# Ledger of designs, part 311: peptides against a protein of PDB entry 6GMG

Target 1, 331 residues: chain A of PDB entry 6GMG
Amino acid sequence: DSDDRVTPPAEPLDRMPDPYRPSYGRAETVVNNYIRKWQQVYSHRDGRKQQMTEEQREWLSYGCVGVTWVNSGQYPTNRLAFASFDEDRFKNELKNGRPRSGETRAEFEGRVAKESFDEEKGFQRAREVASVMNRALENAHDESAYLDNLKKELANGNDALRNEDARSPFYSALRNTPSFKERNGGNHDPSRMKAVIYSKHFWSGQDRSSSADKRKYGDPDAFRPAPGTGLVDMSRDRNIPRSPTSPGEGFVNFDYGWFGAQTEADADKTVWTHGNHYHAPNGSLGAMHVYESKFRNWSEGYSDFDRGAYVITFIPKSWNTAPDKVKQGWP

## One batch from the design tools (peptide; made by RFdiffusion4, then SolubleMPNN)

Design b2_p24_8_s1 (from b2_p24_8, 11 letters changed)
Fold by OpenDDE base, seed 3:
Structure b2_p24_8_s1 (fold): chain B 331 residues (1-331), chain A 24 residues (1-24)
Amino acid sequence: as target 1 above (331 residues)
Amino acid sequence: SRPLPSSLSAEEAELINRAQLEAL
């Protein structure tokens, strides 16, 4: 419940941000100051700086998901998600490894599964696919042209995604993007859109019909990427947090990080923008803070989560919420 | 301090997602 959630006030369009503060290798600021930065750097529509609207400020106020929401223009649906899982490593470690002292078998299996995901390879797969999509969007003035281009690109690369059903999130993602249909957005013109990436951290053990051990320590078989495509079936993600393993322990439901469309080839140098919690300046949680983290800091995640997915969506090229270069902090 | 990434209940998230999908 976000009963204490407050929409941050409007910031003057020309108000410059205060300096960000370092926090565990991240750049950190209060949400109001992020709004100031956003207006200076990310707000541009058709090259014109914009004040963050009340609606956008309301979206942002929801915390970590709010950062992705305001920058993508829609609440994350997470339908087009990618990851990388090392099946051989997983099998080998289960066979030859042993639980640590005091570690249960279920805890061991959950940990081994978590460690068998490669966040960097998952991210690289999403970037690869986004690049293919961006090429397919170029010079495509209707959805049919986009889909034809996409199929050609996939065929040329011998990519397993070429075998996906036409109703797959992979092919339907563009048409299911509200900003694609908007007059001031894509206006049904694929060439006006670009692919962007965000990430979600979440818990694998969400099946209420499963064992308590899976809910506590993870489900080793859940949310694995499909071989060849790297696609993760996110249909079972219901934002259910990890179950407590001890009395008084509590876990959060998810984390979201915004990457956008950075062109930095070195994954370790990419910047991920995320929030800590919903904005509750007068509540127990306090004001929302926004973090700009390097990939290492983002991908490390928290013990609350044992899965990371890299999700592709689309925004209009006229938006500057996903620039080629993102600078960490301010100035 | 450690970020607390929880921002929405599962129910709220589902409601928002449903509303977004219905608007398509």
Scores: peptide ipSAE 0.035, ipTM 0.769, DockQ to the pose 0.151; fails the geometry check
Fold by OpenDDE base, seed 1:
Structure b2_p24_8_s1 (fold): chain B 331 residues (1-331), chain A 24 residues (1-24)
Amino acid sequence: as target 1 above (331 residues)
Amino acid sequence: SRPLPSSLSAEEAELINRAQLEAL
């Protein structure tokens, strides 16, 4: 299936996009037209428009993950992930709730666990942490200064993240970002970097040694955020899809949505950019499409997934892939 | 390791989106 993937052709730098079309409250376009928009709006390095390179077009061609990849500059590692889980709701629904007609106990528990995650609070936590990180970056000219600033900010806010180990993904995320080390990127100067956010949807029941019920209906105990910090251990995420519940049923392994660094205070008005599938214009799947969705449309996800994580990474401030304001569609 | 591409079809995405809108 992956052998049908094609890299989209180059688009002239000055070619304007065709209008996006509405698609169930989303703005939709074909991948080639997104490249045109990207070159006009997001391609800027130090204020100068750039043509999307062959390498970037190849990254983009991988589908939903490709949108996050081209805008973040690296394949998602998902190490610094946040979520919110309502433990009291979960316990109460398990105790007082009942399975629906025809619903198994395992299916009921998996559904209740899924419904106990709060996507808005998870997103808010990631934004809060990104804001703290951005303050720590602003006047730091080396990694040591950044880490010192970060610890001070966390102490002032009485944030539980202050107790994380120095080797935690929270403290190591900047140094592990390739663009931080690049001469035309951060050049090892934290003040040249900014925190950005993307989201991943995935399946909880990925453990092959677990019960078949957990693989089919979800693992209620998997990928929960740590109390106080909101950090999710993503080490067990191996991009394994949900197991079929009936013959002929199939599920996708993940979905990715790009937020960047929007300053819109109302979460419901934020724009999330994502793709449907890898680009296969001559294959059965067809051409890749790119969607710009509001938070409500993004956070609803699909039945393929029962977990959502909000991930922080870093990009150079000289890149325009994460502007303060994102306009949905074109024009 | 080679990145895994997403395989969600356009038709499936549209059907899911429609179902979500109808549920609102």
Scores: peptide ipSAE 0.025, ipTM 0.612, DockQ to the pose 0.047
Fold by OpenDDE base, seed 5:
Structure b2_p24_8_s1 (fold): chain B 331 residues (1-331), chain A 24 residues (1-24)
Amino acid sequence: as target 1 above (331 residues)
Amino acid sequence: SRPLPSSLSAEEAELINRAQLEAL
């Protein structure tokens, strides 16, 4: 019950974190200890450490989404999302493949669709686009200059995103970022902002008007990236979990992982920060834990989800929530 | 313990979705 959620207490600014512990190939710690690490490593504004505010601690307390929330400065809107889908693989497997023993046709189709997504290519596409955006931002002192630069960069690369409508989330994402408009943030200066990436895992079968099979086993046609651009229409994502396939089975609605702006070229070496559940130290769920996972651990996901999207947003360059290098765990 | 993704109540999810739509 969300009523059991508690805001973690403040941690002294100079308190060093306790060592993280390894857990399933990832580094794990309790939320309070993550706050300590965050204050030492990620809290910097204009090079100065900051204590995590009560508001930020409250955001963080929401669990996996809270990690992305506190580091991005806003609740995830998921508008500028990318994925990679192998349509040929999907078609071929549907045509030539067959359901496993005991697998329904709908379950088979849902599984084949899930397996036709490539998390690494989706992530790579988001990184590519973020790089283009960062180049467009670098010397742009107003939104018009940014958009012009962006269009030029896309044209030079013959990128299909150049054909997107001006109202597309691709072009509107910066102006719709609160921190861009903030005086102490971007102050409407694109050159003060940088593109950052987070990931969301979610369920495809969210349409209540669809068949029960789609809600249970996935909608093979839902949340596919547009060819050429890799853009995913996230408008139908309403945080609806997978429907139970058996009595007593339950699924969670989403998972979020924070990447930021790491420069590590090897995807497998990138670190993804995510939380488990909301912080309920006195409740049945217990204290929130924060995980720093390698890409392999993050991208594996859960059976709760059949979609992964890589989302671009923006933060002020003065924030250190998205450093070039992220060290897993502590020390 | 296995890391668990976060779950919101349907009501909370709806509130967040509404807030997101209003921020558009």
Scores: peptide ipSAE 0.033, ipTM 0.757, DockQ to the pose 0.200; fails the geometry check
Fold by OpenDDE base, seed 2:
Structure b2_p24_8_s1 (fold): chain B 331 residues (1-331), chain A 24 residues (1-24)
Amino acid sequence: as target 1 above (331 residues)
Amino acid sequence: SRPLPSSLSAEEAELINRAQLEAL
């Protein structure tokens, strides 16, 4: 019950974190200890450490989405999302493959669709686009200059995104970022902003008008990336969890992982920060824990989800929530 | 036990998301 959610208390600015502990190849800690790390490493505004505000602690308390929320400065809108889907693999497996023993046709099709997504290629696409955007931002002092630079960069790379409508999430993402408009943020100056990445895991079978089988086993046609661009239409993602396949079974609606703007070229060495559940220290769920996972651990996901998207948003360069290098755990 | 994903309800998530979008 969400009524058990508690905002973590403030931590002294100079308090150092306790050591993280290993958990399934991840570094794990309780939320209060993550706040301590966050204040030491990620809290900086214009090079100065900041205590995590009550508002930020409240955002964080919502669990996995809270980690992305506090670091991006806004609740995830997921509008600029990328993925990679192997259409040929999907078609060939449907044609030549068969359901496993005890697997229904719908379950087979859902599984084949899930397996046809490539998380690494999806992540690489988002990184590629973020790099293009960052180049477009560097010397742009107004939105018009940014958009012109962006179009030029895309043309130089022969990128299909150059053909997107001016109102698309791709071109509108910057102007729709609250921190871009803030005086102490971007102050309407694109050159003060940088592109950052987070990931969302979610369920494809969210359409309540579709078959029960799609809701239980996935919708093979839902949330596929557009050819050439890799853009995923996220408009139908309503945070609806997978439907139970048996009595007593239940699934969670989403998972969020924060990457930011790490420069590590090897995807397998990148660090993803995420939480488990909302903070309920006196409730049945217990205290919220924060995990720092390598890409392999993050991208594996859970059976609760059959889609992964890599989303681009923007933060002010003056923030240190997305440093070039992220160290897993503490110390 | 494995790490759990967020237990935030769909309704709560939508409310928060809507509020954020309206603030733009």
Scores: peptide ipSAE 0.037, ipTM 0.780, DockQ to the pose 0.170

Design b2_p24_8_s2 (from b2_p24_8, 11 letters changed)
Fold by OpenDDE base, seed 1:
Structure b2_p24_8_s2 (fold): chain B 331 residues (1-331), chain A 24 residues (1-24)
Amino acid sequence: as target 1 above (331 residues)
Amino acid sequence: SSPYPSSLSAEEAELINRANLEAL
């Protein structure tokens, strides 16, 4: 249970990682060895290696979300989330498609909705928006200048995000980032920050007041992106797992994958870092493992989830938790 | 409508159990 969670011990700053293990196209290691890699590769502040702090090790110990937490510097709030949904495909498949043998109508509709999301296009939209934000940040020395630059960039691209309210998570995201306000972070200077991306997998059928079929097979209408912007309203995501379809079946509540700010143009070559579960070396779950997956392996997800969102947040440029290039595994 | 943040907590993060996912 949650009471079995343990904070991984400190690793010496100069300790090199052991080799990662290949696992079905992923690179896998135990959490302590990931801490070693993190200290060698991602820990840098202003070009200097840092030991992972006790606080950071505690964040990491929470599993898949812990990887995103330690690298972003904050617990994921999922405020600025993007996805892509093919409405024409969805309507066409519902009209012309047929349930599989033994598949209920609700199961068919949930599956068709899941298959109508395009993970690659959702990721590409988040990258596009992050690029626009980064251009707006480059020469902005206060928030007002950043917002003015952002509006100009959106107007030039005729992007529907230009019509978002000033209180929208899109415009407030930088202001609401703790590291932006930190003296050793952004220090209220937008030009010291950069946009970064992570992904969340979750279940659509979370409404307890809805039908049992929606909770078991998905809600086809839930967590769709807004047309034109690609923004997903995440306010109804309460980390509720899929309901079991048979006795003894259980599903996981969510998954998180860290991308950061990789410049690789080919989505299939990008690396996503994620964990399996909270660290419980003396419990039934065992030690936490960290995976570095290619986009194909990440975006495939699990049957536990029928939604994927790509979320933008910000980190200081002085942090090396989101480098331009990520190498899978070790060495 | 503008998207709102999800209600997330550290406690909810501890509920992650992928033991069944890795076996698949």
Scores: peptide ipSAE 0.030, ipTM 0.666, DockQ to the pose 0.074; fails the geometry check
Fold by OpenDDE base, seed 5:
Structure b2_p24_8_s2 (fold): chain B 331 residues (1-331), chain A 24 residues (1-24)
Amino acid sequence: as target 1 above (331 residues)
Amino acid sequence: SSPYPSSLSAEEAELINRANLEAL
């Protein structure tokens, strides 16, 4: 129950983390120890370490989304989402493939759709777009200049995003970022902001008016990226979990992983930070744990989810929540 | 175009349970 959630206590600013523990190819620690690491590594504002505020600790306490929340400075809106979907593979497998033994047609179609998404290409597309956006930000001192730069960059690259409507999340994302408008953030100066990336895992079969099979096994047509742009319409994502396929089965509504702005070109070497559940040290769930996973461990996801989106948002360059290099674990 | 969802409720954020960890 949400009533068991507790805000982690403050950690002294100079408290060093305890060593992380290896867990299934990832580094793992309790939330309080992550706060210690965060204060040492990610807390910096204008080069100065900061104690994680009560508000930030409260955000963090919400689990996986809390990690993205505290590092991005806002609750994820997921508006500027990217994925990669191999439509030819999907069509070919539907036509020529066969359901597994005991697999229903709907289950087969849902699985084939899931397998037709390429997480690495989706991530790469988000990185590409974030790079374009960062170039557009670099010399722009107002939103108009940013938008003009962005359009020029897209035109030069012959990117299909150049055809997006002015009201598209692609063009509106910066202006809709609270920290862009904050005096101690962007202060309405795009050049003070940078693009950052997080990922969301979620279920495709969220339409309550659809068939039970789609809710159980996925909606093969839902949350596909637009051709050429890679943009995913996230408007229908309402954090509805997968429907149980058997009595007693339950699924989680989402997972979030924080990447930030790592410059590591090899996707497999990138580090993704995520939490297991909300912090309930005195409840049945127990204390929240934070994981720092390699891309392989993150992108694998869970059976709870059949979609992965890579989302772009913005943070002030003065924040160190998205450094160029992320070291997995501690020390 | 359907309006993109506003910020999700904090209540929805609390629905994350152990299911993900046990699958590891």
Scores: peptide ipSAE 0.029, ipTM 0.678, DockQ to the pose 0.072
Fold by OpenDDE base, seed 4:
Structure b2_p24_8_s2 (fold): chain B 331 residues (1-331), chain A 24 residues (1-24)
Amino acid sequence: as target 1 above (331 residues)
Amino acid sequence: SSPYPSSLSAEEAELINRANLEAL
């Protein structure tokens, strides 16, 4: 029950974290210890450490989405999402492949669709676009200048994103970022902002009007990236979990992983920060834990999800929630 | 203003349980 959620207590600004512990190839700690690390490493505004505010601690308490929320400064809207889908692989496997023993046709199609997504290429596409956006943000002192720069960059790269509508999430993402408008944030100056990335795992079979099989085993046609751009229409993502396949079975609604703006060229060395559940120290779920996973551990996902998207948003350059280098664990 | 989009309940934002995921 959401009623068991508790806001983690404040941590003294100078309190050092306890060591993280290994957990399934990732670094893991309790949420209060992550707050300590966050204050030491990520809290900086204009180079000055900050105590995590009550509001930020409340956001964090929501679990995996809370990690992305506190670091991005806003609840994820997921509007500017990218993925990579191998249509040829999908068509070929559907044509030439066969269901496994005991696998229904719907299960087979759902699995083949899931396996036709390439998480590494999806991540790479988001990084490419974020880099283009960052170049467009440089020396742009108003939104018009940013948009002009962005169009020029896209034209130079012959990128299909240049053909997106002016109202597309691609062009509207900056103006729709609260921290861009904040006086102590971007102050309406694009050059004060930088593009950042997070990832969402979710279920494709969310259409309540669709077949039960699609809700149980996935919708092979849902949440595919547009050819050329890699953009995913996230408008139908309503955080609906996978439907149970058996009585008493339940699935999680989503997972979020924070990447930020790491410059590590090797995807496998990048660090993704995420939570396990909302903070309920006195409830059945227990205390929230925070994980720092390598890309392999993050991108593997869970059976609860058959889609991964890599989402671009923006934060002020004065924030240190998205440093160029992230160290896994503590110390 | 609600920190959530009008279409999202607090429950929908909170219902993450990786304990079940790690057990899989």
Scores: peptide ipSAE 0.026, ipTM 0.684, DockQ to the pose 0.077
Fold by OpenDDE base, seed 2:
Structure b2_p24_8_s2 (fold): chain B 331 residues (1-331), chain A 24 residues (1-24)
Amino acid sequence: as target 1 above (331 residues)
Amino acid sequence: SSPYPSSLSAEEAELINRANLEAL
């Protein structure tokens, strides 16, 4: 019941975290202990530790999305999303492959589509684009200068994103970031901002006008990246979970993982921070737990989801929510 | 109205009602 969600209490600014515990190759802790870690490591504004505000604790209490929300400073809009899809693999497997024993044709097609996405290549594409954006931001003191720099960088790299419309989420992402406009944030100065990355797992079969089979087993044609750019149209993502295939079966609507701006070149060594569910310490779900997962553990996802997207947004450089290095767990 | 265009409502965010990691 949504009424069971509770905002975690404030933690003293100087309270050190308790040790995290291993869980399925991840580091796990209760939400209050994550707040302690966050205050010690990620809370810094202009080099000064901050206590997590009541508003930030409320955002965090929403679970997996709350981790991305508190670290990005805004609710995820998912407008600038990237993925990688192997069309040749998909076509070849559909043509030459066969349903498994007991697998329906729709289930087979949905599975083949899911398996045709490459999470690592999708993540690498987002990192590549974020790097281009960061170069464009570095010496730009107004939005016009940023956009000019961005176009030059894309031209130099022969990137297909150079052909995107000026109204594209790609070019509008910075100006649509609240913290860019804030006096204590970017203050309309692009050089004060940096690109950051988070990931969303979700279900492809969200179209209510589609077949029941697509809602149960996935829509093979939904949420594919555009060729050349890798951009995913997220406009049809309405946070609708997978439809049950049997009575009593239920699926979760989404999962969010925070990466930020880690500089680790090896994708497998990157750390992704996410939550299990909303904080309900007095309810049936119990307290929210926060997980710090390696990329392999994050990108594996769940049967609830058949799509992964890697999303770019921006935060002020003065924030320490996206450091160059993230250490898994505590200490 | 959601303060954020295309953002989840509080209700939609609270639909994360399963411990996802326990299912792995």
Scores: peptide ipSAE 0.030, ipTM 0.704, DockQ to the pose 0.068

